# Peptides against a protein of PDB entry 8PQO: the designs that were tried, part 162

Target 1, 252 residues: chain A of PDB entry 8PQO
Amino acid sequence: VLLKEYRVILPVSVDEYQVGQLYSVAEASKNETGGGEGVEVLVNEPYEKDGEKGQYTHKIYHLQSKVPTFVRMLAPEGALNIHEKAWNAYPYCRTVITNEYMKEDFLIKIETWHKPDLGTQENVHKLEPEAWKHVEAVYIDIADRSQVLSKDYKAEEDPAKFKSIKTGRGPLGPNWKQELVNQKDCPYMCAYKLVTVKFKWWGLQNKVENFIHKQERRLFTNFHRQLFCWLDKWVDLTMDDIRRMEEETKRQ

## One batch from the design tools (peptide; made by RFdiffusion4, then SolubleMPNN)

Design b1_p23_5_s1 (from b1_p23_5, 13 letters changed)
Fold by OpenDDE base, seed 4:
Structure b1_p23_5_s1 (fold): chain B 252 residues (1-252), chain A 23 residues (1-23)
Amino acid sequence: as target 1 above (252 residues)
Amino acid sequence: SDVLDPMELAKLMANLILEYYFS
């Protein structure tokens, strides 16, 4: 098991982020070829659990068409079906990813708290001390070009170049976080993303767990760079606007 | 969360796992 807490600091408020996240997810999905191909939504309903209220989703990602032919030919039954269970109770979110074939031998869990701070809180997910001491804290700086793979880099998604016309935020220079503290009119938040990765197959555990973390970090980095650089597209939207847009998209 | 692009992650993971396990 490998645990890391990714802390993504953004010059947006927690309330803004809720809109921006949903917008950016939708936008990113549109930009990807094959969008919802192979995605089966089993459940999408409100839930109440232990005083937590939110939206529960259960999706299956059927990857048979997404992997090379040789992989498909070699894949055991269920090996290419990924289950995603998500509990969305913003500002808290939990996602659990499993695989039909690997069962208990494979788990990805992402638990996220969105807090109006600069990533300074320790153990926001309230882990036991023994577990918390094994968590690596990883800070993602969306303005740091060196954290972005060349193949992922887009100038239009570079926070170091972007200037929000609507809010005046950006571009984010090397010391943007320090400067942000002095800008009382600019909101900020941190997304604390605790990622738990378990892959119990002997000989592959370390490689796979580290690989998954590498990919998660990559995805978080790219997504939040996009979210910020798309600020002018979503900052004036309301949650009702987002809901309407989602419903309109579902009807297409 | 849905921000993770599970399809891409799963694709890469599946490719890695199957490559190393079945090759």
Scores: peptide ipSAE 0.274, ipTM 0.850, DockQ to the pose 0.579
Fold by OpenDDE base, seed 1:
Structure b1_p23_5_s1 (fold): chain B 252 residues (1-252), chain A 23 residues (1-23)
Amino acid sequence: as target 1 above (252 residues)
Amino acid sequence: SDVLDPMELAKLMANLILEYYFS
């Protein structure tokens, strides 16, 4: 088991982020080849548990058309079906990813708190002390180009170059986080993303767990760079606007 | 959450796991 808490600081408010996240997810999905192909939504319903209220979703990703032929030919039954269970109670979210074949031998869990701070809270997910001492805190700086793979880099998605016309935010210089403390008119937040990866196959545990964390970090970095650089596209939208857009997309 | 791009992650994971398991 490998646990890391990724802390992503953004020059947006927690309330703004809710809109920006939904917009950016939708936009990123449009840019993906194959879009929603192979995605089955089993459940999409409100839930209430232990004072937590939100939306529960259960999706299956059927990967048969997304993997090479040799993988499909070798794959046991269920090996190419990924289950995603998500509890969205913004500003808290939990996502659990499993595989039908591997069952208990594989788990990815992402638990996220969105807080109006600069990533200074320790153990925001309230782990037991013994568990918390094994968690590495990893800070993602969306303005740091060195954290971006060359193949992922786009100038139009570079926070160090982007200037928001609507808000005046950006570009983000090398010391933008330190400067943000003194900018009373600029909201800020941190997404605390606790990622738990379990892979129990002997001999491959550490390699696979580290690889998954590397991919998660890459995804978080790229996504939040996009979210910030798309600020002018979503900052004036309301949650009602997003809901209308989702309903319109669902009808197509 | 859809933020994680689970399709891409799952694809990479599946390829890695199956390659190492069956090679």
Scores: peptide ipSAE 0.274, ipTM 0.850, DockQ to the pose 0.586
Fold by OpenDDE base, seed 2:
Structure b1_p23_5_s1 (fold): chain B 252 residues (1-252), chain A 23 residues (1-23)
Amino acid sequence: as target 1 above (252 residues)
Amino acid sequence: SDVLDPMELAKLMANLILEYYFS
């Protein structure tokens, strides 16, 4: 088991982020080749649990068409089916990813709190002390180009170059986080993303767990760079606008 | 949820598992 808490600081408010996230997810999905192919939505319904109210989704990602033929031939039954269960109760979100073949031997859990701070809260997910001591805190700096793979880098998605016309935010210099605290007119937040990865197959545990964390970090980095650089596209949108856009997208 | 790009992650994971476990 490998746990890391990724802290992504952004010069946006918690309320703004809700809009920006949904917009950016939708935009990213449009840009992906075959993004909807092989996705089965089993459940999409409101839920209430322990005072938490939100939307529950259960999706299956069927990867059979996304992998080479030889992989399909070698794959055990269920090995290419990934289940994603998500509880979206913004500003809290939980996602659990499992595989039909690996069962209890594989788990990815991502729990996110969005807080109006600079990533200074410890144990925001309220883990037991014994568990928390094993969590590595990883700060993602969206302005730090060195954290971005060359193949992922796009100049139009570089927070160090982007300036929002609508808000005046950016570009983000090397000390942008320290400077932000002195800018009373600029909101900020941190997404605390606790990622739990379990892969219990002997000989592959550490390799796979570290690999998954590496991929998650990459995804979080790229996504939030996009989210910020797309600020002018979504900052004036309301949640109702987003809902309308989602409905329109479902009709296409 | 969709922010995590589960399709790409799952694809990479599946390929890794098949490569190292079943080879």
Scores: peptide ipSAE 0.276, ipTM 0.849, DockQ to the pose 0.583
Fold by OpenDDE base, seed 5:
Structure b1_p23_5_s1 (fold): chain B 252 residues (1-252), chain A 23 residues (1-23)
Amino acid sequence: as target 1 above (252 residues)
Amino acid sequence: SDVLDPMELAKLMANLILEYYFS
């Protein structure tokens, strides 16, 4: 098991982020080749548990069309089905990813708290001390180009170049986080993303767990760069606007 | 939805796992 807490600092408020996240997820999904292909929504309903109220979703990603034909033909039953269970109770979110074939030998859990701070809280997810001492805290800097793979880099999604016309935020210079503290008119938040990766296949545990963390970090980095650079597209939207957009997308 | 690209993530994971299992 490998645990890391990714802390993503953004020059947006927690309330703004709720809109921006949903917009950016929808936009990113549109830009993905085959993003909706092979997705089955099993459950999408409100839930209430231990005072937590939100939306529960259970999706299956059928990967048969995403792998080579020979792999599909040889794959054990359930090996190409990924289950995603998500509990969305903003500002808290939990996602659990499993695979039918690997069962308990494979788990990705992502627990996120969105806080109006600069990523300074320790153990925001309230882990036991024995577990918390094994968690690596990883800060993602959305303005740091060195954290972005060349193949992922887009100039229009570079926070170091983007200037928001609507808010005046950006571009984010090398010391933007330090400068943000002095800009009382600019809101900020941190997404604390505790990622638990378990892969118990003998001889592959460390390699696969580290690989998955590398991919998660990559996804978080790219997504939040997009979210910020798309600020002018979503900052004036309300949650009602987002809900309407989601309903319109479901009808298409 | 947890700021993820589940399809791409799943694809990458599946490809990696299948590479080790079938290669």
Scores: peptide ipSAE 0.263, ipTM 0.845, DockQ to the pose 0.687

Design b1_p23_5_s2 (from b1_p23_5, 16 letters changed)
Fold by OpenDDE base, seed 1:
Structure b1_p23_5_s2 (fold): chain B 252 residues (1-252), chain A 23 residues (1-23)
Amino acid sequence: as target 1 above (252 residues)
Amino acid sequence: SEVLDIYGLAMTIANLVLNYYFS
């Protein structure tokens, strides 16, 4: 098991981020090959548990049409079905990803707190001290081009070049985080994303767990660069607007 | 949804499973 807490600082408020995240997820999904093809929504309902109140979703990603024929023919039963269970009680969110074939031998858990700070809170997810000491804190700087793979780089998604017309935010220079502290009118937040990865195959645990973390870090970096650079597209949207967009995307 | 590139991860898992059973 490998745990890392990714801290993503953004020049947006916690309330703004709720809209921006939903918009950016929808927009990014449209750009992905196959879109929502093979996605089955089993459950989408309100929940209340242990004082936590929000929306619960259970999705199955059927990957049979997304893999080469030889993989599909040789894959064990259930190996190409990925389950995503999500508890969205914004500003808290928990996502659990499992596979039907691997069962308890595979787990990706992502727990996120969105806080109106600069990533300075320690153990925001309230882990036991013994567990917390094994968590690596990883800071993601959306303006740092060196954290972006060349193949992922797009000039239109570069926070160091983007200027928001509607809000006046950006571009983000090398010292943008330090300057943000002195800008009283610019909101800021940190997404504390505790990622737990378990791959319980002897001899491959460390390799696969580290690989998955590398992919998650890449995903978080690119996603939040997009979220910021799309600020003018979503900052004036309401939650009702987002819900309409989600319904339209689901029908495509 | 916290993971956008779920297909890429699934492909990696599929390859690992295949290698486990056939190597």
Scores: peptide ipSAE 0.035, ipTM 0.722, DockQ to the pose 0.500
Fold by OpenDDE base, seed 4:
Structure b1_p23_5_s2 (fold): chain B 252 residues (1-252), chain A 23 residues (1-23)
Amino acid sequence: as target 1 above (252 residues)
Amino acid sequence: SEVLDIYGLAMTIANLVLNYYFS
């Protein structure tokens, strides 16, 4: 098991991020080949447990059409079905990813707290001290070009180049976080994403767990660069606007 | 971001793991 806490600092408020996240997820999904193809929604309902109220979703991602034919032919039953269970109680979110074939041998858990700070809180997820000792904190700087793979880089998604017309935020220079502290009118937040990866197969555990973390970091980096650079597209939207957009998309 | 993670990561993981064991 490998745990890392990714801390993504953004020059947006916690409330703004809720809209921006939903918008950016929708946009990113549209930009991906296949979009929502192969997604089966089993459950989508409100939940209440342990004082936590939110939306629970259970989705199955069928990967049969997304892998090479020979993989599909050789894959055991259930191996290409990924289950995602998500508890969305913003500003807290939890996602659990499992696979039908691997069962308890495979787990990706992503727990996120969105806080109005600069990523300075320790153990925001309230792990036991012994568990927290084994968590690596990883800071993602959306303005840092060196954290972006060349194949992922797009100039239109570069926070170091983007200037928000509607908010005046950006471009984010090398010292943008320090400068942000002196800008009383600019909101900021940090997404604390605790990622737990378990891949319990002999000989591959460390390799795959590290690989998954590398991919998660890559995804978080690219996603939040997009989120910021798309600020002018979503900053004036309300949650109701997002819900309407989602419903319209579902009808298509 | 978690939904995006699955489409990107799940496919990558599937290709990696399945190719290793089943090819």
Scores: peptide ipSAE 0.036, ipTM 0.727, DockQ to the pose 0.543
Fold by OpenDDE base, seed 3:
Structure b1_p23_5_s2 (fold): chain B 252 residues (1-252), chain A 23 residues (1-23)
Amino acid sequence: as target 1 above (252 residues)
Amino acid sequence: SEVLDIYGLAMTIANLVLNYYFS
């Protein structure tokens, strides 16, 4: 088991982020080849548990059409079905990813707190001390080009070049986080993303767990660069606007 | 919804599974 807490600082408020995240997820999904093909939504309902209220979703990603034929032919039953269970109680979110074939031998859990700070809170997810001491804190800087793979880089998604017309935020220079502290009119937040990866198979545990973390970090980095650079597209939207957009998308 | 690129990851995992069982 490998745990890392990714801390993503953004020059947006927690309330703004809720809109921006939903917009950016929808937009990014549209840009993916194949769209939502192979995604089955089993459950999508409100939940209430231990004072936590939100939306629960259970999705299955059927990867049969996304892998080469020879992989599909050789894959064991259930190996190409990924289950995602998500509890969205913003500003808290939890996602659990499992695989039918691997069962208890595979787990990806992502727990996120969105806080109006600069990533300074320790153990925001309230782990036991013995567990917390094994968690690596990883700061993601969306303005740092060196954290972006060349193949992922797009100039229009570079926070170091983008300036928001509607808000005046950006571009984010090398010391943007330090400068942000002195900008009283600019909101900020941190997404604390605790990622738990379990891959129990003998001989592959460390390799796969580290690989998954590398991919998650890549995903978080690219996503939040997009989120910021798309600020002018979503900053004036309300949650009701987002809901309407989602409904319209479902009808297509 | 932190799974936008899960297909790539899943494909890699699938390849690892195949290599693990069929090497």
Scores: peptide ipSAE 0.035, ipTM 0.723, DockQ to the pose 0.510
Fold by OpenDDE base, seed 5:
Structure b1_p23_5_s2 (fold): chain B 252 residues (1-252), chain A 23 residues (1-23)
Amino acid sequence: as target 1 above (252 residues)
Amino acid sequence: SEVLDIYGLAMTIANLVLNYYFS
């Protein structure tokens, strides 16, 4: 098992981020080949547990059409079905990813707190001390081009070049995080994403767990660079606007 | 949802499963 807490600092408020995240997820999904093909929604209902109140979703991603034919033909039963269970109680969210074939041998859990700070809180997810001491804190800097793979880089999604017309935020220079403290007019937040990866196969555990973390970090980096650079597209939207957009997309 | 670009990762996982099962 390998745990890392990714801390993504953004020059947006927690309230703004709620809209921006939903918009950016929808936008990114539209840009993906196949879109919702192979996605089955099993459950979508409100939940209440231990004072936590939000929306619970259970989705299955059927990957048969997303892998080469030879993989589909040879894959064991259930190997190409990925289950995603999500508890969305913004500003808290928990996602659990499992696979039918691997069962308990595979787990990706992502627990996120969105806080109006600069990523300075320790153990925001309230782990036991013994567990917390093994968690690596990883700071993602969305303005740092060196953290982006060349194949992922797009100039129009570079926070170091983007300037928001509607808000005046950006471009983000090398010291943008330190400068936020002095800019009382600019809100900021941190997404604390505790990622737990378990791959319980002898000889492959460390390699695969590290690989998955590398991919998650890549995903978080690219997504939040997009979120910021799309600021002018979503900053004036309300949650009602987002809900309407989601309903329209669902009916199409 | 935390499954953006999950298909690429899933493909890699599928390959790992296949390699493990058949090796």
Scores: peptide ipSAE 0.036, ipTM 0.728, DockQ to the pose 0.522

Design b1_p23_5_s3 (from b1_p23_5, 13 letters changed)
Fold by OpenDDE base, seed 5:
Structure b1_p23_5_s3 (fold): chain B 252 residues (1-252), chain A 23 residues (1-23)
Amino acid sequence: as target 1 above (252 residues)
Amino acid sequence: SEVLDPMETAKLMANLILDYYFS
């Protein structure tokens, strides 16, 4: 098991982020080839547990159409079915990813707290001390081009170049996080993303767990760069606007 | 629901499974 807490600092408020996240997820899904294909929604319902209230979703990603025919024919039963269970109780979210074939030998869990700070809280997820001492804290800087793969880089999604017309935020210089403290009019937040990766197959545990973390970090980095650079597209939207957009997307 | 591309994550996992199974 490998645990890392990714801390993503953004020059937006927690309330703004709720809209921006939903917008950016929807936008990214539209841009993805084959978006929605092979996705089965099993459950989508409100939940209440231990004072936590939110929306619970259970989705299956069927990858049969996303792999070559020979792979589909040879793959073990359940190997191409990925289950995603998600509890969205913003500002807290939890996602659990499993695979039917690997069963207990595979788990990706992502637990996120969104806080109005600069990533300074320790053990925000309230882990036991013995578990917390093994968690690596990783800061993601959305303005740092060196954290972006060349193949992922787009100038229109570069926070170091983008300036919001509606808010005046950006571009983000090398010391933007330090400068935020002095900018009373600019809100900020941190997404604390505790990622737990378990891969128990003998001889591959460390390699695969590290690889998955590397990919998750890449996804978080790219997504939040997009979220910021799309600020002018979503900052004036309300949650009701987002809900309408989601409903319209489901009907198409 | 998390800041994930679920399809990319799923694809990654599928590739890992396939690499293990066919290695």
Scores: peptide ipSAE 0.119, ipTM 0.797, DockQ to the pose 0.687
Fold by OpenDDE base, seed 3:
Structure b1_p23_5_s3 (fold): chain B 252 residues (1-252), chain A 23 residues (1-23)
Amino acid sequence: as target 1 above (252 residues)
Amino acid sequence: SEVLDPMETAKLMANLILDYYFS
């Protein structure tokens, strides 16, 4: 098991982020080849547990159409089905990813708290002290080009070049996080993403767990760069606007 | 809806499974 807490600081408020996240997810999904093909929604319902209220979703990603025919024919039963269970109680979110074939031998869990701070809180997910000692804190800087793979880099998604017309935020220079403290009119937040990766196959545990973390970090970095650079597209939208957009997308 | 690209994660996992069985 490998745990890391990714801390993503953004020059947006927690309330703004709720809209921006939903918009950016929808936009990124539109740009993906194949759209929603192979995605089955089993459950989409409100939940209430231990004072936490939100939306619960259970999705299955069927990869049969996304792999070569010979892979599909040779893959064990259930190996190409990935289950995603998500509890969205913003500003808290939890996602659990499992595979039918691997069962208990594979787990990816992502737990996120969105806080109006600069990533200074320790153990925001309230882990036991012994467990917390094994968590690496990783700061993601969305303005740092060195954290972005060359194949992922787009100039229009570079926070170091982008300036928001509507808010005046950006571009983000090398010391932008330190400068936020002195900018009283600029909101800020941190997304604390605790990622738990479990891969129990002998001889591959460390390699695969580290690889998955590398991929998650890449995804978080690219997504939040997009979210910030798309600020002018979503900052004036309301949650009702987002809901309407989602409904319109489902009808296509 | 999380920031995850579950499809990319799924593809990665599928490739790992295949590599393990055919290695």
Scores: peptide ipSAE 0.131, ipTM 0.800, DockQ to the pose 0.623; fails the geometry check
Fold by OpenDDE base, seed 2:
Parts: structure tokens; sequence; C-alpha cells
Structure b1_p23_5_s3 (fold): chain B 252 residues (1-252), chain A 23 residues (1-23)
């Protein structure tokens, strides 16, 4: 098991981020080829647990159509079915990813707290001390181009170049986080993303767990760069606007 | 849902499973 807490600092408020995240997820899904194909929504309902109120979703990603025929024929039963269970109780979110074939040998869990701070809270997820001591804190700087793979880089999604017309935020210079503290008119937040990766197959555990973390970090980096650079597209939207957009997208 | 690309994760997992199974 490999745990890392990714801390993504953004010059947006927690409330703004809720809109921006939903918008950016929707936008990213539109840009993906074959988005929604092979996705089965088993459950989409409100939940309440231990004072946590939110939306629970259970999705199955069927990969049978995404792999060659010979792979489908040879793949073990359940190997091409990925289950995603998500609890969205913003500002807290949890996602659990499992595979039918690997059962207990595979787990990706992402737990996120969105806090109005600069990533200074320790153990925001309230892990046991023994578990917390094994968690690496990883800061993602959305303005740091060196954290972005060349193949992922887009100038229009570069926070170091973007300036929001609507908010005046950006561009984000090398010391933007330090400068933000002195900018009373600019909100900020941190997404604390605790990522737990478990891959118990002998000889592959460390390799796969590290690989998945690398992919998650890449995803978080790119997504939040987009989220910020799309600020002018979503900052004036309300949650009701987002809900309407989601409903319209479901009809297409 | 979290900021995940479940499809990419799923593809990755499928590839890993297949690689292991056929190795």
Amino acid sequence: as target 1 above (252 residues)
Amino acid sequence: SEVLDPMETAKLMANLILDYYFS
C-alpha cells in the first residue's frame, strides 16, 4: 500500500471550486474520445452517513469495447470491469476504485478535503498516527511548468500565462502562493487529496503503486491547470447553472 | 466523483491485469 497526500493550492474559494470542478470535469469528459461509452451507472442517489450528506454514485466502466477482440477473449472474468464508488459531500469527497477480478488485491481510494487555506493543515483526513507517518505530502504547483509533461503542455492552459478578465487573477508567477497571502481580495484554497493505492500482486506491488500515483499526480496537475485557466468560463456560473448543463449533457 | 479519469484508470488496470495474466 502506498499513500500520498496531494495538496493542490488554487487562487479560488472553496465555493468557487465546487462550480469550477464540476464545469471542468464536464468539459474534460466532452473532450475525451469515447466519453461515456461503456459506463454503466448502477446507483446515483443521495446518502447520509455519520452526519455526512451528499450524493453517492456507483459506476461500472466496461472496458470490453475498449480492448481488442483477442484481449476480450483471453481476459479473466471481471478483469475488464472497473467499479467506481463515489461519495460527494462537498467539501469532502471520496472515490473508491476496484476491479472485479483483482478483488481485494487492488484498490485506489481518493479522499479529498477542500479547505480555505494554503495547504498548511497536517493530517486533515484524521488518519491514525501510525498510518499518517507513512503518508508523503506532495505539493502540486499549478504554475510550475516543470511539473507538466511536454506532451500535456498547452499554452492556453498555462497558469503562468493566463490572466482572468473577470476576476483579475493571474498570471501566476513563481512566488504566487506567497504573494497571495498579501492579496486580501484574492481567495485561495487547498484540495487535500489523500490517495491510497493498493496492488498486492507479488513482484509488481511497488511498480504498479508508484505508477498509479504518477498517473494521479499527472491528472491532478493537468486538471487544476485547466480549472484555473477556465476561470472566466465558470466563475459566473451557479450550481444551478451547472446542474442544468449536466442535464443538458445527459440528453445528448 | 473525484477528479479522476476513471476510464484511463480502468484502461491502465486492464493493461496491468492482462500483462500479469499473460506473463
Scores: peptide ipSAE 0.100, ipTM 0.783, DockQ to the pose 0.668
Fold by OpenDDE base, seed 4:
Structure b1_p23_5_s3 (fold): chain B 252 residues (1-252), chain A 23 residues (1-23)
Amino acid sequence: as target 1 above (252 residues)
Amino acid sequence: SEVLDPMETAKLMANLILDYYFS
């Protein structure tokens, strides 16, 4: 098991981020080839558990169409079905990813707290001390070009170049976080993403767990760069606007 | 749902599974 807490600092408020996240997820999904192909939504309902209220979703990603024919033919039953269970109780979110074939041998869990701070809180997920000492804290700087793979880099998604017309935020220079503290009118937040990766196949555990973390970090980096650079597209939207957009998209 | 493009995660997992079985 490999645990890392990714801390993503953004020059947006927690409330703004809720809109921006939903918008950016929707936008990113549209930009992906075959957006939604092979996705089965089993459950999408409100939940209440232990005082936590939110939306629960259970999706299956059927990868049969996303792999070569020979892989599909050789893959064990259930190996190409990925289950995603998500509890969205913003500002808290939890996602659990499993595979039908691997069962208990594979788990990706992502737990996120969104806090109005600069990533300074320790153990926001309230892990036991023994577990917390094994968590690596990883800071993602959305303005740091060096954290972005060349193949992922887009100038229009570069926070170091982007300036929001609507909010005046950006571009984010090398010291943007320090400068942000001095700008009383600029909101900020941190997304604390605790990622738990379990891959219990002998000889591959460390390699795969590290690989998954590398990919998650990449995804978080790119997503939040997009989220910020799309600020002018979503900052004036309400949650009701987002809900309407989602419903309109479902009908297409 | 977290920022995880489930499809990217799924693709990643598929690739991992593929790499495991075909390596």
Scores: peptide ipSAE 0.110, ipTM 0.794, DockQ to the pose 0.639

